# Ledger of designs, part 83: peptides against a protein of PDB entry 3MAZ

Target 1, 99 residues: chain A of PDB entry 3MAZ
Amino acid sequence: VLNPMPACFYTVSRKEATEMLQKNPSLGNMILRPGSDSRNYSITIRQEIDIPRIKHYKVMSVGQNYTIELEKPVTLPNLFSVIDYFVKETRGNLRPFIC
Target 2, 99 residues: chain A of PDB entry 3MAZ as posed
Amino acid sequence: VLNPMPACFYTVSRKEATEMLQKNPSLGNMILRPGSDSRNYSITIRQEIDIPRIKHYKVMSVGQNYTIELEKPVTLPNLFSVIDYFVKETRGNLRPFIA

## One batch from the design tools (peptide; made by RFdiffusion4, then SolubleMPNN)

Design b2_p24_6_s4 (from b2_p24_6, 10 letters changed)
Fold by OpenDDE base, seed 4:
Structure b2_p24_6_s4 (fold): chain B 99 residues (1-99), chain A 24 residues (1-24)
Amino acid sequence: as target 1 above (99 residues)
Amino acid sequence: MEEKEKKERKELQEDLKEARESKE
């Protein structure tokens, strides 16, 4: 059974995601999008602490889990947990982009 | 408080040490 995708998931490219976040920062600053490979995804964020900064993270499908490609990889059970991780670790600085 | 929080957020950002996404 396939669960619904997170609300911040959009079938957009890296470039499109960047533009979305730049145009409407009030709607959120984090987008989940398809990766180049079938079951892989990417997270695009736009943090504005001192200046706006765009970053992209790979989210790899590993078995029934997902691994965020960080220096120290983080493995989580689903994509909702991936989004929650980014929100929690930044103490709410990152928020899912809701259009 | 704002400056302290800003510094804290920067430190948290550094904890998110990324392996930069490969180009599509």
Scores: peptide ipSAE 0.101, ipTM 0.675, DockQ to the pose 0.060; fails the geometry check
Fold by OpenDDE base, seed 1:
Structure b2_p24_6_s4 (fold): chain B 99 residues (1-99), chain A 24 residues (1-24)
Amino acid sequence: as target 1 above (99 residues)
Amino acid sequence: MEEKEKKERKELQEDLKEARESKE
């Protein structure tokens, strides 16, 4: 039983997420998915600044918050805030994949 | 896309470094 999740959340594997982003880039370039460990998540992005690049980020559940595993970790109150963070920090380059 | 814009975006996203998760 899950609480409301971001629209770009899909119960897919790393490989499936990559394929989704490659197949329909017009629908967005960021997917939130279950991590390999329970209660944790991963974000897969496909940026096309110079060339297409696939990257993955760990989103760890810590207490009632979530921490994005970056060089300088960022802790946010919910997954919606996590998605918002990626959108804002990239000035809109990253957009949630909606299908 | 203008080169200046690309550069600025890359610099802005410098901290967004890839973090590989465990294999599924």
Scores: peptide ipSAE 0.094, ipTM 0.672, DockQ to the pose 0.061
Fold by OpenDDE base, seed 3:
Structure b2_p24_6_s4 (fold): chain B 99 residues (1-99), chain A 24 residues (1-24)
Amino acid sequence: as target 1 above (99 residues)
Amino acid sequence: MEEKEKKERKELQEDLKEARESKE
């Protein structure tokens, strides 16, 4: 069984992700990338509400699920659900970066 | 309107409490 990764997943560093989002904001403002460990990930976002703000969130692999490291952690069954969570909770303000 | 929308987005963003990742 092969499970594809979300379209906004890129094998880039924190710095590279930030640069990608800054360079082409019209393509989206959210990137999923590898974390410090093989099974962990990070979400980098760039929101322009009042001023541009870059934020990073840890997505930890826990068993067969993923936990978004928030003040109140959120656990989801897969990475697609993780991306969906960010989109829905911001009512579409966050959009997957597609380049 | 624009100002109203900005405020709304700010309120929604508060639900996504940032827990900045440690640099790898």
Scores: peptide ipSAE 0.069, ipTM 0.629, DockQ to the pose 0.059
Fold by OpenDDE base, seed 5:
Structure b2_p24_6_s4 (fold): chain B 99 residues (1-99), chain A 24 residues (1-24)
Amino acid sequence: as target 1 above (99 residues)
Amino acid sequence: MEEKEKKERKELQEDLKEARESKE
C-alpha cells in the first residue's frame, strides 16, 4: 500500500486532468497524476495570466526522491515537496486542485 | 502595483516555459 499522497493527486489521464481543471478553475489549477506505465508522475497546470494555458511537467522517481524535469532539475524528498515547490516558486499562482 | 504584479507573474511563467514539458 502506498503512503499518503498529496491532496491534488488523482489517478487520471492527461486528457482527464485537463478537463477537470477547465471545468472547475475555482477549485485550483494544479493536478498531480500518474505517469505512463511507470512509477513516475506528471504535473498538469492551467494558468490564466493572459489566456488559459495548459502545461504538463515530468516528475521522475529517482531512488527515494523525485526530480522535476526543469532546465535546472530540482530533486525533492517526496511528492508533497514537489507540490510545495510549484506553489512557492509561483508565489501562490499555482494552487492544488481540491475536488 | 497591479501592473507590477502582473509583470512578475509573467516572468515566473516564462521560467516555467523553459522547463521540459511531459509527454505522459
Scores: peptide ipSAE 0.088, ipTM 0.674, DockQ to the pose 0.063

Design b2_p24_7_s1 (from b2_p24_7, 10 letters changed)
Fold by OpenDDE base, seed 1:
Structure b2_p24_7_s1 (fold): chain B 99 residues (1-99), chain A 24 residues (1-24)
Amino acid sequence: as target 1 above (99 residues)
Amino acid sequence: MEEIRKALERMEGSPSFEEEEYIP
C-alpha cells in the first residue's frame, strides 16, 4: 500500500533514472525516485538549455513536510508541491517524465 | 531562455561531483 504519488515517481536508482531521461527525452525531463531512506527522495533532471547535463537533488522528509536541499532550502507540504515547484520555477522547462 | 537559466542557477544544491553530470 502506497499513498498517491506524483506521476513522475518511479522506484528506480540514480543510474536508471539517468538512462530513462536520456533514452526518452520527449516523455519529460524530471523524475522523482526513492532516496537512501524510505522517507527521503531524490529528483533527477536532464537539462539541455546550453549544454546537456544531468542534475540530482535531495528531497528530505522533515516532519510532515519535505525540504528540497538547495543552496537556499525550500520546504513544501507534500511531494506534489515539490514537483510543482520545479515546474513553476523553471516556467515549464522542467516537465514530469510520464512513461 | 535567460530567465530559465537564472532559475536553474537559483536551484543549485551544494557543489558535488555526484550531483551534476555533463552529457557530451
Scores: peptide ipSAE 0.210, ipTM 0.700, DockQ to the pose 0.601
Fold by OpenDDE base, seed 5:
Structure b2_p24_7_s1 (fold): chain B 99 residues (1-99), chain A 24 residues (1-24)
Amino acid sequence: as target 1 above (99 residues)
Amino acid sequence: MEEIRKALERMEGSPSFEEEEYIP
């Protein structure tokens, strides 16, 4: 059984994701996209604390879970939890991009 | 806002040059 994907998931490249976030910042600042492998993903965010900054995170499929590659890796049970983590950790500063 | 800034700084992502780009 295939589960649905988070609303901020788009089948776009790193470059295209960056352009999407820059073009419409009011729609959100976080995109989930395909990684180099069909089972891996990447998160692209646009931060505006001081100046606009684009950052990319690797979300690796590990068994039936997902690991966000940070200095201290975070493993979560599904992609929805991954998105939730980014939102909660930043106290709502990061919001999923809804086109 | 300071607490939010600190939270964002703690979330250091992987180096961009190590990530392979998906090309549709």
Scores: peptide ipSAE 0.142, ipTM 0.678, DockQ to the pose 0.278
Fold by OpenDDE base, seed 2:
Structure b2_p24_7_s1 (fold): chain B 99 residues (1-99), chain A 24 residues (1-24)
Amino acid sequence: as target 1 above (99 residues)
Amino acid sequence: MEEIRKALERMEGSPSFEEEEYIP
């Protein structure tokens, strides 16, 4: 049984996530999705600072925590914190996709 | 907006061509 997941989590592919964000930008610009391996995830965002840009981030399960694969990795205790990090770091520019 | 742009630039995403697509 899957534990509670962030509301922006969807069991979709990279392509599907991109399409979701492009189709309904008013619903948010950030999706959490399954990664390439079990217990790993990916974050897909659609930014429009200048032009529409799609970026993907790896979120690796490490022990009981999660590490966002950045130049300087960030480790957080749960996926909710991962979403929160993206929101806060961008001062609310990134918002979870809620449909 | 400039500060937001800088924040996003610090969070460079790395496309993984080896990432397998999830199939529901």
Scores: peptide ipSAE 0.154, ipTM 0.657, DockQ to the pose 0.213
Fold by OpenDDE base, seed 4:
Structure b2_p24_7_s1 (fold): chain B 99 residues (1-99), chain A 24 residues (1-24)
Amino acid sequence: as target 1 above (99 residues)
Amino acid sequence: MEEIRKALERMEGSPSFEEEEYIP
């Protein structure tokens, strides 16, 4: 049983997430999915600045917060904030995948 | 697009080759 999750959260594998984003790019380019560990997650994006590129980011559960594993890690209070960060930081270039 | 490119560059994450496939 999961608490309310962001709309772009799907219980899919890395491979499946990649396929989803590639198949329907018009639906969005960012997916939140379960990580290999129980309380961790991953963000999969399809970047389209020059050529399509798939990138994956670790979202580590740390206490009551979540840390995005970036060169300069970013810690946020919840997964909704994580999604918001990706959207805001890219000025809307990244949008949650809504199937 | 330059500003977006810069933003994405700042968001270079740590690649994970150890992530196991999620099995629903």
Scores: peptide ipSAE 0.163, ipTM 0.657, DockQ to the pose 0.269

Design b2_p24_7_s2 (from b2_p24_7, 11 letters changed)
Fold by OpenDDE base, seed 2:
Structure b2_p24_7_s2 (fold): chain B 99 residues (1-99), chain A 24 residues (1-24)
Amino acid sequence: as target 1 above (99 residues)
Amino acid sequence: MKEIEEAMKRMEGSPSFEEEEYIP
């Protein structure tokens, strides 16, 4: 049983997440979704700085924490913190997709 | 925009082909 999830969490595939973000960009540009493994997740973002760009990030469950798979991995205590990290580091450019 | 671009460059994820797609 999953604990409460961030509002931008949806049980969707990579493709469907991309379609959601493209269809309704005004609702946000970041989705958290299940990964292939039971305790892992992925983040899909759609940024439009110069041109629209879709990127995907792995969020790996490590013990009771979560590690964002970056060149320099970032480990955070929960998925809410993961979302916060993306928002904060982009200074609000990324916003959770709220449907 | 430059600050945001630099921030995102620091946040490069793994190549897309390494991600396994969720299938309900």
Scores: peptide ipSAE 0.105, ipTM 0.660, DockQ to the pose 0.255
Fold by OpenDDE base, seed 3:
Structure b2_p24_7_s2 (fold): chain B 99 residues (1-99), chain A 24 residues (1-24)
Amino acid sequence: as target 1 above (99 residues)
Amino acid sequence: MKEIEEAMKRMEGSPSFEEEEYIP
């Protein structure tokens, strides 16, 4: 049985994700997308702090968990938790892109 | 407001292993 993916998951490239976030910033600023390998993913965000910036994070599948490639890696049990981490860590600054 | 700004700065300062770019 397959579980549903987070609402902000889209089968798009890095470039397409960037374009989506830039085109409709009111719909959210965070996208989950397929990574370079079959079981890996990437998070693309668009933050507007001082200057609009696009950042890409690797989410590596490790066993039954996922590790966000940060300076200090964070390991979580599923992709929903990964999205939740980004939302909570930024106190809501990051929001899943919903179109 | 202050807490949000600090959180934003923490995430902005976190390194990415893919790419970081300015949006003109």
Scores: peptide ipSAE 0.119, ipTM 0.662, DockQ to the pose 0.507; fails the geometry check
Fold by OpenDDE base, seed 5:
Structure b2_p24_7_s2 (fold): chain B 99 residues (1-99), chain A 24 residues (1-24)
Amino acid sequence: as target 1 above (99 residues)
Amino acid sequence: MKEIEEAMKRMEGSPSFEEEEYIP
């Protein structure tokens, strides 16, 4: 049937995700959460390169794959790959929030 | 750090959805 969800997936709102990342930055800086619609998702990250910033990205379900809404969209086969992409692309700067 | 900053820049989302908030 269905595979499990990534460890950084939480059924939280945009606001709650922001609060989680701000409150416990040592646990990670990336959260995957349900989108406001059907089978889509959103990713919230907290970056501290220059100043603390919260960013949100959209992950759209496209058939059996997922597309990350970036300047140059990236399509991946599953949500685990989506998380992996964020980690690898940032050379480990982004880490899944584990609580 | 420069390499990380460049990597982060590549992760810019779509203007129609991407949202950025400053944390005081």
Scores: peptide ipSAE 0.034, ipTM 0.628, DockQ to the pose 0.646
Fold by OpenDDE base, seed 1:
Parts: structure tokens; sequence; C-alpha cells
Structure b2_p24_7_s2 (fold): chain B 99 residues (1-99), chain A 24 residues (1-24)
């Protein structure tokens, strides 16, 4: 199956992504969305450890790869790997939002 | 829970862009 974008990618704004995650937390807690320019992306997450918290991350296109702008940046070959990184690094705490 | 907390700490975004908010 050809899937050019991760299933949790939505052409939504930061505000809309936040609303989606808040409205239906059972569907997942991570959304990939367009960034401020045409080739960058952002990730919005909703984590509920002590209390629900919304965080946003920048995913920058760097050549043919993507860099997650963390304190220690992580560079990955594609957006699927970016999503996979968030899932695996949090040991499944983060799950792609699928509606 | 400790492992998740540690993972969250590792996943802190760049201080130049770090944005978080509490869900009301």
Amino acid sequence: as target 1 above (99 residues)
Amino acid sequence: MKEIEEAMKRMEGSPSFEEEEYIP
C-alpha cells in the first residue's frame, strides 16, 4: 500500500490539532501537521501523565531528511520514521491520532 | 511511570521553540 504521508498527518493548524486531540483522546495523542512553510512540519502531542499537557515540536526538512528540533536534535530519513521515533522513544505513550 | 517521565524529559523540544500548555 502506497502511503505517502503518515496516517496521523492532517492539514490542520496548531489550534485545530489541539482541539482534535482534546476532543477525542481515545483516537491517539499525536498529530503531524504542516509547519509555517511548505517543507517543514510540526508535531502536536497530548500527554496525560499527571495532568493533560499539550506540546508542539518542529520537524525541519534538512536535505532529504527530517530533523526533530529537540534539545538534542534527531535526524531521520522520512516522516514515518519521525512518527515511529516518537512512539518508540516514549515506549508507546505517544500514539498516532487516527480518525 | 518513571520510564515515561524519563522519556518525556528526553523529548523536550528546543528551548527556542518549546511550547506547552495545560489542558483546562
Scores: peptide ipSAE 0.099, ipTM 0.672, DockQ to the pose 0.650

Design b2_p24_7_s3 (from b2_p24_7, 8 letters changed)
Fold by OpenDDE base, seed 5:
Structure b2_p24_7_s3 (fold): chain B 99 residues (1-99), chain A 24 residues (1-24)
Amino acid sequence: as target 1 above (99 residues)
Amino acid sequence: MEEIREALERMEKSKSFEEEEYVP
């Protein structure tokens, strides 16, 4: 039995994620995708404060938790919390991409 | 928007090895 993944999780590449966000910005601006190794993931976002920018973040599996690789790493208990972190930190500027 | 600006600046300091992309 598999545990559910966040709604904005898609088994897509970095390029595909970028294209998804560019094509339908009204559906959200944040995608969670599989990483290139082990139990790691990546977050792709499309911020549009001044100009549209695509950025990628690594979410590393550490024990039973996940660490967002920022200058000051943030460790969270699950992927849902990772998504929630991005939403809350940006006061709703970032929203999960729901296709 | 100040809080958002600060958040964006913090996130720009990511240690990700994937490059930023400008969206035309």
Scores: peptide ipSAE 0.114, ipTM 0.633, DockQ to the pose 0.688
Fold by OpenDDE base, seed 1:
Structure b2_p24_7_s3 (fold): chain B 99 residues (1-99), chain A 24 residues (1-24)
Amino acid sequence: as target 1 above (99 residues)
Amino acid sequence: MEEIREALERMEKSKSFEEEEYVP
């Protein structure tokens, strides 16, 4: 049993997440999904600035926080903050996938 | 849009992200 999760969290594979975003772009362009390890996660996005591109980011559980594995790692207190980070940094270009 | 591009480029510096071009 998991604690409350962001609305864009789905228990799907990388491939399935990609397909979801491709099939229904009007529903959003960002999915949070389980990582290879039970306490780790991945963010899959579909950006459409120039051409459609699918990208996947690792979100690692570190202690009671979560670290987005960027060149300059960003550590946040919960997964809601992780989603907020992606939305805020892109000025709303990224939106959680809601179906 | 340029600000968004800059943000995405910064995030693209990740050592642990994967990228694929969309194929319809």
Scores: peptide ipSAE 0.133, ipTM 0.637, DockQ to the pose 0.825; fails the geometry check
Fold by OpenDDE base, seed 4:
Structure b2_p24_7_s3 (fold): chain B 99 residues (1-99), chain A 24 residues (1-24)
Amino acid sequence: as target 1 above (99 residues)
Amino acid sequence: MEEIREALERMEKSKSFEEEEYVP
């Protein structure tokens, strides 16, 4: 099915996203959510390489593209590409949360 | 696992930020 937004997008708060990831880690470890600004988004991930860690990343809307706020910013054409980047960059360690 | 650790390390250098809680 074609979705207008990535499957791991949920209209939830930072806190809710954290809780979702913690409660059901088997469903994935990455959520895309609205940022404080309607034009931007945030990515919340849960890593368990050593101990459970929650990280949040800003995805800024710039023109018609999106820039992931990393040390070396990555600009992509759409949110689907943003999700893909996180998956590929971590060699599949990060997976979209699908419930 | 090394590649994953390196990727995570790079990502950990991202900016930390505070945001207003989104309420649906």
Scores: peptide ipSAE 0.134, ipTM 0.646, DockQ to the pose 0.286
Fold by OpenDDE base, seed 3:
Structure b2_p24_7_s3 (fold): chain B 99 residues (1-99), chain A 24 residues (1-24)
Amino acid sequence: as target 1 above (99 residues)
Amino acid sequence: MEEIREALERMEKSKSFEEEEYVP
């Protein structure tokens, strides 16, 4: 049975994700993509506080949950919650890239 | 505005990581 993925999920590389965000910043600034290992993911964001800055975060599968590799790791039940965390934590500054 | 700035600063504290490129 196929389970839905967040709308900002794309099967792209780190490089491709960066290019997507740079080319169309109006479509969002956050992408979820496959990690280097199976069942793990990565989040690529593009912030523009003072200068454009790209950052990547690991989202590791731990049991049936996911842990975002932040200074203070955050564990959530699903990928939708992971995306929601990034949106809420930044008070809406980060928005899912919808292409 | 100030709330957003503070939130971004918190996120910026986390370091970006290196990884191999994904190839479908």
Scores: peptide ipSAE 0.094, ipTM 0.648, DockQ to the pose 0.266

Design b2_p24_7_s4 (from b2_p24_7, 8 letters changed)
Fold by OpenDDE base, seed 3:
Structure b2_p24_7_s4 (fold): chain B 99 residues (1-99), chain A 24 residues (1-24)
Amino acid sequence: as target 1 above (99 residues)
Amino acid sequence: MEEIREAMERMEGSPSFEEEEYVP
């Protein structure tokens, strides 16, 4: 039994994700996309605290979990939790891009 | 904004440039 992917998941490249976020910032500022490997993913965000800033994060599949590649890595049980982490950590500043 | 700033600082240590681009 497979669960659906997060709503902000799109099969797009880094460049395409950046363009999507820049074109329609009102739809959200966070995209989950395929990584370089079949079981890995990447998160692209666009924050506008002072000036627009684009950042990309690696989400590595490790066993049955996922690890966000940060200075201090964070391991979570599923991709929904990964998205939730970004939302909660930024107190709602980051929101999934819904198109 | 303080919480956001702190969160951003905690997440700055991400190797963004190390992430390879997905090619459809």
Scores: peptide ipSAE 0.126, ipTM 0.667, DockQ to the pose 0.314
Fold by OpenDDE base, seed 4:
Structure b2_p24_7_s4 (fold): chain B 99 residues (1-99), chain A 24 residues (1-24)
Amino acid sequence: as target 1 above (99 residues)
Amino acid sequence: MEEIREAMERMEGSPSFEEEEYVP
């Protein structure tokens, strides 16, 4: 069965995602994109607290869940929860890129 | 800003340099 994807999901490369965020900062600063392997994804962010900083995170498909690759991994039930995690953890500093 | 800084520190545990490029 096919489920809808988060609004900030784009079938773009790591490089393209970075360019999208740099070109239109006002549209958001977080993109979900396909990983190099099937069923895996990546999150690209562009935070601008002091200076612009680009970071990428691996989101690995594990069974029916998803694990964000961090020093202390976080496992969530779906991709919507993954996006929510990034928004909530940063107190709204990160916002999904919507164009 | 302090809360945001703390959040960023928690997120620094990501192996971002190891993230692979998307291959269609």
Scores: peptide ipSAE 0.101, ipTM 0.679, DockQ to the pose 0.284
Fold by OpenDDE base, seed 1:
Structure b2_p24_7_s4 (fold): chain B 99 residues (1-99), chain A 24 residues (1-24)
Amino acid sequence: as target 1 above (99 residues)
Amino acid sequence: MEEIREAMERMEGSPSFEEEEYVP
């Protein structure tokens, strides 16, 4: 069944997202969460290459699309595509957190 | 690992300190 939001979306704060990723790293390392307003979002990741590193990204709602606030911004048609982008761009290093 | 490093560099986002924290 198709859900309206990605499976790794949780209505949590930045702090809570960080704690979730640190507590259960085996469940994934990427969380989508609400941003500062109702139509923007944020992504929190915990990458563990040499040492664990937490990073946060802004996902801005722009018209019918979403823009990931990177040095070179990326615009995608929906939040599922946003998650897919993070997974594919990192060649599977990032995986959605599924609790 | 080199490929992952390069991917991370491409995925450098905006400064995290500029993000307003969501308050439930």
Scores: peptide ipSAE 0.147, ipTM 0.676, DockQ to the pose 0.281
Fold by OpenDDE base, seed 2:
Order: sequence, then structure tokens, then C-alpha cells
Structure b2_p24_7_s4 (fold): chain B 99 residues (1-99), chain A 24 residues (1-24)
Amino acid sequence: as target 1 above (99 residues)
Amino acid sequence: MEEIREAMERMEGSPSFEEEEYVP
């Protein structure tokens, strides 16, 4: 089965993504969503280490790759790799939101 | 948990005011 987009991708706004994560934290804490431009994306996370914290990341389309807008930007070949990066770097603390 | 906290600090994203909201 072909999956052109990561399972945690939803066509939702920043506000809607936040509400989704808050309402069902057991389903995951990371959402990929459309960005301000057609080929850009954003990631919304709800991390709960000490207290719940909402953060948003820009994922910019650069050529055929994607760059996560961090202090030290990370460029990856596809959106699946972007999700994988967030999962691995947080050692599983971040998990894709699957409903 | 400390290791996770440190990882998250390294992954500080863009300021919230710079991340534009999707509008369908």
C-alpha cells in the first residue's frame, strides 16, 4: 500500500492541531500539517516531560528535500525522514499522532 | 528523562510568531 504522506499528516490549522493533541494525548503528540505555502509544512508537538508544552516547527521545501527550521537546520530527503528525525532524536518521546 | 530534555533543547524550533498558520 502506497503512503504518499506520513500517517501523522493532517490538513489542519495550527489551532486545530493543538486541539487534537490536547484532546487525545494517548494517540501521539506530533502532527504534520500544511504550512503557509503550498510546498511547506509545519510540525506541531505537545511534549509532556515536566508540564505540557506546545511547540511548532517550520519544515521548508528546499529543492527536492526538506529543511527543519532549527537553530542548526536539518535537511532530509522526504517527510517520512522528517518524522523519523523527531522520533529518533527524542528517543521515542515524540510519537506521530495516529487516529 | 534528562537525556530527552537535552535533546528537546537542541531542537528548539522557530519562534511561534514566525510560524504562519495554515488557512484552507
Scores: peptide ipSAE 0.119, ipTM 0.686, DockQ to the pose 0.268

Design b2_p24_8_s1 (from b2_p24_8, 13 letters changed)
Fold by OpenDDE base, seed 5:
Structure b2_p24_8_s1 (fold): chain B 99 residues (1-99), chain A 24 residues (1-24)
Amino acid sequence: as target 1 above (99 residues)
Amino acid sequence: SKEEKELEEQQKEWKEMLEELEKL
């Protein structure tokens, strides 16, 4: 049994996450979802700065922590911290999708 | 227009933040 997950976590596919974000942009623009590999996750975001853009980020489970696969990897203690990181680093531009 | 200018500035700010995140 998994521990509590962030509110923006949904057991959806990449495609489904994209559709969710497209249909209801007012509810947020960031979804955490299961990755293709067990115990790994992905973050899907939808930006509308110029045209709608979908981006995906890998969140790898490493030991007891999680690493966001970026040019400079960021390791955090839990998924809540991962979500918080995306929110803070974008100064609120990214907001968890809450339905 | 003021609206257009404000939006443009916001968009630039958002792009900068997102690009920064992508490079981290």
Scores: peptide ipSAE 0.042, ipTM 0.508, DockQ to the pose 0.042
Fold by OpenDDE base, seed 4:
Structure b2_p24_8_s1 (fold): chain B 99 residues (1-99), chain A 24 residues (1-24)
Amino acid sequence: as target 1 above (99 residues)
Amino acid sequence: SKEEKELEEQQKEWKEMLEELEKL
């Protein structure tokens, strides 16, 4: 049984997430998905040209928290906070994909 | 065009924001 998940969470693969974002950019540009490991996740984002359009970030489950695998790791208490982090740090450029 | 220049500016801003995130 999973706890409530962010609205942009989808049980899709890396490839599927990429396609979702590309096909419906108006619905958002950020997806949270399962990682290869049981309790880990990944964030897939899509940006417009000039920067790599598609990027993936690892969100590792560590204890009761989640760590975003960045050059300088960021640990947050839940997945909602993870999504919020991506939204706020990009000043709204990243928006959860909602369909 | 004017619209093109505006888009370029926005892209620059997006890039900066994302780069800041990546460096964190």
Scores: peptide ipSAE 0.039, ipTM 0.506, DockQ to the pose 0.042
Fold by OpenDDE base, seed 1:
Structure b2_p24_8_s1 (fold): chain B 99 residues (1-99), chain A 24 residues (1-24)
Amino acid sequence: as target 1 above (99 residues)
Amino acid sequence: SKEEKELEEQQKEWKEMLEELEKL
């Protein structure tokens, strides 16, 4: 039995994630998706502070944890914590995309 | 690679965006 995934996780491509966020901005602005390699993931966001901007972040499996690839990397124990980090760090500006 | 440079640029912009959000 696999561990549960965050609600904003979807098995979609980078392009599909972009389209989802653009077409339904009221449902949220952050998607977790599979990376090119197994057990690695990507975060796709759509910001609208000024103009709509799509950005992507790598979330790499490192041992039993996950590391968000930023200028200053952040390591967290699970994917739920990864989502929580993005929400808290942006003070709620980022919200998980929920269908 | 081009992909790596794109990621680096996005990370720079994200950092700047976060700084602006933190000011709010």
Scores: peptide ipSAE 0.038, ipTM 0.501, DockQ to the pose 0.679
Fold by OpenDDE base, seed 2:
Structure b2_p24_8_s1 (fold): chain B 99 residues (1-99), chain A 24 residues (1-24)
Amino acid sequence: as target 1 above (99 residues)
Amino acid sequence: SKEEKELEEQQKEWKEMLEELEKL
């Protein structure tokens, strides 16, 4: 069986993820979802600092770790740490979507 | 203060993240 996944992980498409975040912003603004390739993932966020913006970040499986594809890539040991990174880096501006 | 500067740095980093292109 699959190892435990973060609570904000959903087996949804990019479109569905966007709709989820738009429909219920009170539940959070960040979800983790499957990527286009096996063992890869994407983070979808809905930020409203100025205007509502949907962004998608690629999370690549690299060995036993995960790398967030940024200009300055960030490698973390597991998906829980990936979620934690987004939360901490934004000082709680991003919150896992929990329903 | 030191705390304010740290906050500003974090906000700057996040702003840079937001400005990056979307990735599939």
Scores: peptide ipSAE 0.042, ipTM 0.582, DockQ to the pose 0.046

